# Ledger of designs, part 263: peptides against a protein of PDB entry 4Z63

Target 1, 334 residues: chain A of PDB entry 4Z63
Amino acid sequence: LCLGMNDLTGNIPEDLFHLKRLNLLGIQENRLSGSLSREIRNLSSLVRLDVSWNLFSGEIPDVFDELPQLKFFLGQTNGFIGGIPKSLANSPSLNLLNLRNNSLSGRLMLNCTAMIALNSLDLGTNRFNGRLPENLPDCKRLKNVNLARNTFHGQVPESFKNFESLSYFSLSNSSLANISSALGILQHCKNLTTLVLTLNFHGEALPDDSSLHFEKLKVLVVANCRLTGSMPRWLSSSNELQLLDLSWNRLTGAIPSWIGDFKALFYLDLSNNSFTGEIPKSLTKLESLTSRNISVNEPSPDFPFFMKRNESARALQYNQIFGFPPTIELGHNN

## One batch from the design tools (peptide; made by RFdiffusion4, then SolubleMPNN)

Design b2_p26_1_s4 (from b2_p26_1, 14 letters changed)
Fold by OpenDDE base, seed 1:
Structure b2_p26_1_s4 (fold): chain B 334 residues (1-334), chain A 26 residues (1-26)
Amino acid sequence: as target 1 above (334 residues)
Amino acid sequence: SVKELAEAFRKKAEELAEQENLMFTD
């Protein structure tokens, strides 16, 4: 049943939950309000539940043990409160969980040993607190993780060295500390292509350790951290780099010539730093900036990118990495 | 649009989930 993208108001009619053969329930992009009914448990054949972009409130019902076929739960942009229900946090069938932009709170706890099918997790823009869950690497299929804009504290867990499935990771604005440790851990994620760490590590030094290596890194966003140091030499080995944002830091020294050696680099933001010297002539040779057809055939992460042109501006939400125009931003340097 | 974004991400997540399911069925 697909009823998305209407002006439906009120609550879901109870009679809808008598549809025991329903595989797909999409009621997204409405004005549905109230609590998400516990009677969803009656939809025992449900494979996909999309309640996103509504006015739902209250706690998410703990009924996911009665939904053994549920692969997709989309609840982003609602007013949900509380935690992730225990049955949802233990779902062996769930592939995708999107609860971004809610009011979920408490410690983030997932039983990754039980969640054997989980490949995408978007919990960005919630009120989760405490530390990052150390057991996320036990979710052996977990590829896409957005935990941005939560009140996490401390460091990236050491266990994330074993996060081999991780490809897309956003931790933006989550009060993280120790960028050196974070990068030293995350370099072991051999499948990591997208790393977003904006608004963390406030005033720390960006490590220039030549031992750091991100082989498959395509997207690095570490903006607005007030980071000190220079352009990190270890980044020059990330030959597949497509997008680099180090804007709104306190980086110094020259922009190195190797920044122009990235054949796939189509977006570069080094603005609002303290860089000095000449603009590398190699930047004028970036084929990706000169060729109109950036066929970024690469699947963009399952979470939005945000660009903030200035500290006062509202962050622009961009859908996909390829949705960024070819850009060089070097403004507001010395 | 934010909508197109949500749809694109959803579609991609589905495709990824389907690919993973195919790899385990062989």
Scores: peptide ipSAE 0.015, ipTM 0.500, DockQ to the pose 0.031; fails the geometry check
Fold by OpenDDE base, seed 4:
Structure b2_p26_1_s4 (fold): chain B 334 residues (1-334), chain A 26 residues (1-26)
Amino acid sequence: as target 1 above (334 residues)
Amino acid sequence: SVKELAEAFRKKAEELAEQENLMFTD
């Protein structure tokens, strides 16, 4: 049943929960309000639940143990409070959980040993606090993780060295500390293609450790951290780099010539730093700027990038890297 | 729009989740 993109108001009719054969319930993009009914438990054949973009409030009901076929739960952009229900945090069937832009709070706890099918996790823009869950790498299929705009104070857990499934990781604006430790850990994520760390590590030094290596890194966004140091030499080994944003830092020194050796680099933002010297002539040789037809055949990361072009502006959300025009931003340097 | 971006995200996350299920069932 698909009733999305309407102006439906009130709550879900109780009679809808009698549809025991319902595989898909999509009621997204309405004005549905109140608590999400516990009677969702009666939808025992449900594979997909989309309640996103509504006015739902209260706690998410702890009924996901009665939904053994549920693969997709989309609840983004609601007013949900509390934590992730225990049954949801233990769901063996769930492939995708999207609860972005809610008011969920407390410590993030997932039973990753039970969540054997979890591939995509979007919990961005919530009120989760404490530390990043150390057991997140136990979610053996978890590729896509957005935890941005939470309050995960402290460091990236050492256990994330074992996060082999991790391909996309956003931790933007999560009060993280110790960029050297974070990069030193995350370099072990052999499948990591996208790393977004914007609005963390405030005033730290960007490490220039030549031992750091990100083989598959396509997207690095570490903007607005007030980072000190220079362009990191270790980044030159990330030959697949497509997007680099280091804007709004305090980086110094010259822009190195190797920045123009990235064949796939179509977006470069080094603006609002303290770089000096000449613009590398190698930047004029970027194939991505000259050839309109770089069909990046790889699916863009699912999760939004946040770019803040103006300190007073709201961060623009970019969900598709490939939607960026070829860009070089070097403005507001010395 | 924010809605279009959210939908694109949803769709792609589902496609990736389905592809992984296929890759691990072989």
Scores: peptide ipSAE 0.016, ipTM 0.520, DockQ to the pose 0.035; fails the geometry check
Fold by OpenDDE base, seed 5:
Structure b2_p26_1_s4 (fold): chain B 334 residues (1-334), chain A 26 residues (1-26)
Amino acid sequence: as target 1 above (334 residues)
Amino acid sequence: SVKELAEAFRKKAEELAEQENLMFTD
């Protein structure tokens, strides 16, 4: 049943919960309000539940133990409060959980040992607090993780060295500290292609440790951190780099010539730093700028990238890395 | 030129913006 993109108001009719054979319920992009009914438990055949972009409030009902076939739960852009219910945090069937842009709070807790099918987790723009959950690497299929715009104080957990499934990771604007530790840990994520760390590590030094290596790194966004240092030499080994944003830092020295050796680099923002010297001539030879056929046919991650071009601008939502305009921003340097 | 590069970037941006879906928040 798909009723999305209407002006439906009020609650879900109770009679809808008698549909025991319903596999898909999509009621997204409406004005549905009130609590999400516990009677969802009656939809025992449910595979996909989309309640996103509504006015739902209250706690998410703890009924997901009665939904053994549920693979997709989309609840982004609602007014949900409380935590992730225990049955949802233990769901063995769930592949995708999107609860971005809610009012969920408390400590983030998932039973990753039970969540054997979870591949995509979007909890961005919530009120989660405390530390990052150390057991996320136990979610053995978890590839896509957005935890941006939460209040995760402290450092990236050491356990994330074992996060072999991790491909796409955003921790933007989450009050994180110790960029050297974070990069030193996350370099062990052999499948990591996308890393967003914007608005963290305020005033720290960007490490220039040549022992750091991100083999599959395609996207690195570390903007608005006021980071000190220079262009990191370890980044030159990330031959698959496509997008680099280091804007709004305090980086100094020359832009190195090796920045133009990235064959796939189509977006470069080094603006609002303290770089000096000449613009590398190699940047004018970037194949990605001259070639129409950057078929980066790799599966993109399930969540939207947000890019702020300036501190006052609203973050532009980009649904794909490829949605980013090919850009060279070198403005506001010395 | 830097201008031609910027224009090539803009055009590819427009082509890529038509493809919805996938990546993470700031």
Scores: peptide ipSAE 0.032, ipTM 0.515, DockQ to the pose 0.034; fails the geometry check
Fold by OpenDDE base, seed 3:
Structure b2_p26_1_s4 (fold): chain B 334 residues (1-334), chain A 26 residues (1-26)
Amino acid sequence: as target 1 above (334 residues)
Amino acid sequence: SVKELAEAFRKKAEELAEQENLMFTD
């Protein structure tokens, strides 16, 4: 049953939950309000539940043990409060969980040993607090993780060295500290292609450790951290780099010539730093900036990228990396 | 426009998802 993208108001009629053979319930992009009914438990054949972009409130019901076929749960952009229900945090069937832009709170806890099918986790823009869950690497299929805009104090857990499934990781604006430790850990994530760390590590030094290596890194976004130091030499070994944003830092020195050796680099933002010297001539030779036809057939991460053109401006959401026009931003340097 | 491009990419992702039985979520 697909009722998305309407002007439906009020609560979901309870009689809808008598549809025991229903595989898909999509009611997204409406004005549905109230609590999400516990009677969702009656939808025992449910594979996909989309309640996103509504006015739902209260706690998410703890009924996911009665939904053995549920693969997709989308609840982004609602008013949900409380934690992740225990049955949801233990779901062996769930492939994707999106609860971005809610009011979920407390310590984030997932039973990753039970969540054997979890591939994508979006919990961005919530009120989770405490530390990052150290057991996330136990989610052996977990590729895409957005935990941005939460309050995860401290450092990236050492256990994330073992996060071999991790491909996309966003921790933007999560009160993280110790960028040197974070990069030193995350370099062990052999499948990591996208790393977003914006609005963390305030005033720290960007490490220039030549032992750091991100072989498969395509997207690096570490904007608005007030980072000190220079362009990091270790980044020159990330030959697949497509998008680099280091804007709104306090980086100094010259822009190195190797920045023009990235054959796939189509978006570069080094604006609002303290870089000096000449613009490398190699930047003018970036084929990706001259050729409109970058058909990068890569699975775009399901998570939105946010570009912030100004510290005071609202971040613009881009659904896919490839939605960025070829761009070089070097403005507001010294 | 950026909006039209985003909608075109969404639609293409939906079409790819239908073909691969991979219901990617917006």
Scores: peptide ipSAE 0.008, ipTM 0.498, DockQ to the pose 0.036

Design b2_p26_2_s1 (from b2_p26_2, 12 letters changed)
Fold by OpenDDE base, seed 1:
Structure b2_p26_2_s1 (fold): chain B 334 residues (1-334), chain A 26 residues (1-26)
Amino acid sequence: as target 1 above (334 residues)
Amino acid sequence: TRTTNLNPNDVVIDLTNSSWVSSVDL
């Protein structure tokens, strides 16, 4: 049943929950309000539940133990409060959980040993607090993780060295500290392609450790950290780099010539730093900017990027990295 | 629209003061 993208108001009729054979319920992008009914438990055949972009409030009902076939739960952009219900945090069937942009709070706890199918987790823009869950690497299929805009004070857990499934990771604006430790840990994530760490590590030094290596890194975003130091030499070994944003830091020194050697680099933002010297001539040779036909047929991240050019402007959603315009931003360097 | 797919042919070289804030989550 797909009823998304309407002006439906009120709550879901209780009789809808008598549809025991229902595999897909999509009611996204409406004005549905109130609590999400516990009677969802009656939808025992449910594979996909999309309640995103509504006005739902209250706690998410703890009924997911009665939904043994549920693979997809999308509840982003609602008013949900409380935590992740225990039955959801233990779901062996769940592949994707998206609860971004809610008011969920407390400690983030997932039973990763039970969540054997979890591939994508979006919990960005919530009110989770405490430390990052050390057991996330135990979610052996967890590839895509957005935990941005929560309050995860402290450091990236040491256990994340073993996060082999991790490909996309956003921790933007999560009050993280110790960028050197974070990078030192995350370099061990052999499948890591996208790393977003914007608005963390306030005033720390960007490590220039030649031992750091991110072999498969395509996207690195570490903006608005007020980081000190220079362009990190270790980044030159990330030959697949497509997007680099180090804007709004306090980076100094010259922009190195190797920045133009990235064949796939189509988006570069080094603006609002303290870089000096000449613009590398190698930037004019970036194949991605000179050749019209680089269709980067890369797997789109499950989670969109957001670009906000102006604080007053609405953020632009980019579902795919190639959705960004080819860009070189070097503005406001002194 | 919530999603903006910019043309990959729209090459932008901006050496000015970018006010752009990158985020995966807004």
Scores: peptide ipSAE 0.019, ipTM 0.546, DockQ to the pose 0.335; fails the geometry check
Fold by OpenDDE base, seed 2:
Structure b2_p26_2_s1 (fold): chain B 334 residues (1-334), chain A 26 residues (1-26)
Amino acid sequence: as target 1 above (334 residues)
Amino acid sequence: TRTTNLNPNDVVIDLTNSSWVSSVDL
């Protein structure tokens, strides 16, 4: 049943929950309000539940133990409060959990040993607090993690050295500290392609440790951290780098010539730093910027980046990072 | 307000459109 993208109001009729053979319930992008009924438990055949972009409120009902086939739960952009229900946090069937842009709070707790199918987790823009859950690496299939815009005080857990499944990780604006430790840990994530750490580590030094290595790193965003130091030499070994944003820091020194050696680099933002010297001539030789036909046949990072120009604007969906216009931003380096 | 082109406020990753989700004929 797909009723998305309407102006439906009120709550879901209780009789809808009698549809025991329903595999897909999509009621997204409406004005549905009230609590999400506990009677969703009656939808025992449900594979996909999409209640996103509504006005739902209250706690998410703890009925997911009665939804053994549920693979996709989409609840982003609602008013949900409380925590992740225990049954949801223990779901062995769930592949994707998206509860971004809610009012979920408390300590984030997931039983990763039970969540054997979880591949994608988006809990960005919530009110989770405390430390990052140390057991996230126990989610053995967890590839994509957005925890941005929460209040995860402290450091990246040491256990994340074992986060082998991790490919995309956003921790932007989460009150993280100790960038040296964070990078030192996350370099062990062998499949890490996208790392977004913007608005953390305020005023720390960007480590220039030559022992750091991110082999598969395609996207690095560490903007708005007021980081000190210079362009990190360790980054020169990330040969697959496609997007680099180090804007709005306090980085100094010259922009190194090796930045022009990144064959796949199509987006570079070093703006609003304190870089000095000449613009490397090698930047003008970036093949990705000079060739109109970047048939970058490289597998796009599996995840679309959405750029919102304004908080209120619909995010422009870039199904591929390559959808970003080739950009070199070197402005405001005084 | 200091904004970057990839501000976490402005950059949303919608995991619902991942390639594996699109491969599920629902």
Scores: peptide ipSAE 0.021, ipTM 0.536, DockQ to the pose 0.032; fails the geometry check
Fold by OpenDDE base, seed 3:
Structure b2_p26_2_s1 (fold): chain B 334 residues (1-334), chain A 26 residues (1-26)
Amino acid sequence: as target 1 above (334 residues)
Amino acid sequence: TRTTNLNPNDVVIDLTNSSWVSSVDL
């Protein structure tokens, strides 16, 4: 049953939850309000539940143990409160959980030993607090993780050295500290292609340790951290780099010529730093900027990317990394 | 804005804050 993209109001009729053969319930992008009924437990054949972009409130019901076939739960952009229900945090069937942009709170706890199928997790823009869950690497299929815009504290856990499945990771604006430790840990994530660390590590030094290596790194976003230092030499070894944003830091020195050697680099933002010297001539030779039709058929994360051009502007949502316009931003360097 | 049935190349002005990859060019 797909009723998404309408102007439906009120609550879901309880009789809808008597549909025991229902495999897909999509009621996203409506004005549905109230609590999400516990009677969703009656939908024992449910594979996909999409309640995103509504006005739901209250706690998410703890009934996911009665949904043994549930693979996809999308609840982003609602007013949900409380924590992740225990049955949801232990779901062996769940592949994708999206609860971004809610009011979920408390310590983030997932039973990764039980969540054997979880491959995509978006809990961005919530009110989770405390430390990052050290056991996330135990989610052996977890590829895409967005935990941005939560009130985490401390450092990236050492256990994340073993996060072999991790490909897309965002921790933007989560009050994290120790960028040197974070990068030192995350370099061990052999499948890591996208790393977003914006609005963390305030005032720290960007490490220039030549021992750091991110072989598969395509997207690095570490903006608005007030980071000191220079363009890191270790980044030159990330030959697959496509997007680099180091804007709104306190980086100094020259922009190195090797920045123009990235054949796939189509988006570069070094704006609002303290870089000096000349613009490398190599930037004018970026192959990605000369070809109008970069059909990069790379798998994008399940979650959108966002670009905000200024504080007053709405964020632009991109479905894929390649949706970003080819950009070189070097403004406001002195 | 409706975000369903978007093509992969569609750009959407979202009302939500950036959470995944956020470039902030202020």
Scores: peptide ipSAE 0.020, ipTM 0.493, DockQ to the pose 0.099; fails the geometry check
Fold by OpenDDE base, seed 5:
Structure b2_p26_2_s1 (fold): chain B 334 residues (1-334), chain A 26 residues (1-26)
Amino acid sequence: as target 1 above (334 residues)
Amino acid sequence: TRTTNLNPNDVVIDLTNSSWVSSVDL
């Protein structure tokens, strides 16, 4: 049943929960309000539940043990409060969980040993606090993780060295500390292609440790951290780099010539730093800017990207990283 | 508070301290 993109109001009719053979319930992009009924437990055949972009409030009901076929739960952009219910945090069937832009709070706890099918997790823009869950790497299929805009004080857990499934990771604006430790740990994530760490590590030094290596890194965004130091030499070994944003830091020294050696680099933002010297002539030789025929196999997370460069502007949505316009920004480096 | 009008599976790249994202689909 698909009723999305209407002006439906009120609660879901209770009689709808008698549809025991229903595989898909999509009621997204409405004005549905109140609590999400516990009677969703009666939808025992449900594979996909989309209640996103509504006015739902209260706690998410703890009934997911009665939904053994549920693979997709989309509840982003609601007013949900409380934590992730225990039955949801233990779901062996769930592939995708999106609860971004809610008011969920407390410590983030997932039973990753039970969540054997989880491949995509979006909990960005919530009120989770405490530390990052050390057991996330136990979610052996977890590829895409957005935990941005929460309050995860402290450091990236040491256990993330074992996060082999991790491909996309966003922790923007999550009160993280110790960028040297974070990068030292995350370099062990052999499948990591996209790393977004904007608005963390405030005033720290960007490490220039030549032992750091991100083999498959295509997207690195570490903007607005007030980071000190220079362009990191270890980044030159990330030959697949497509997008680099280090804007709004306190980076100094010259922009190195190796920045122009990235064959796939089509988006570069080094603006609002303290870089000096000349613009490398190698930047004019970037194949991505000169040739339209670059087939870039993009790391596509399961999610579109939204880039918001300033507080007053609307975020631009891109379904793929390659959807970003070819860009070089080097402004405001005096 | 301006509600973030984002699609169900959106990843937000925040470059500012904004508590909300207003999206424009490209």
Scores: peptide ipSAE 0.018, ipTM 0.482, DockQ to the pose 0.055; fails the geometry check

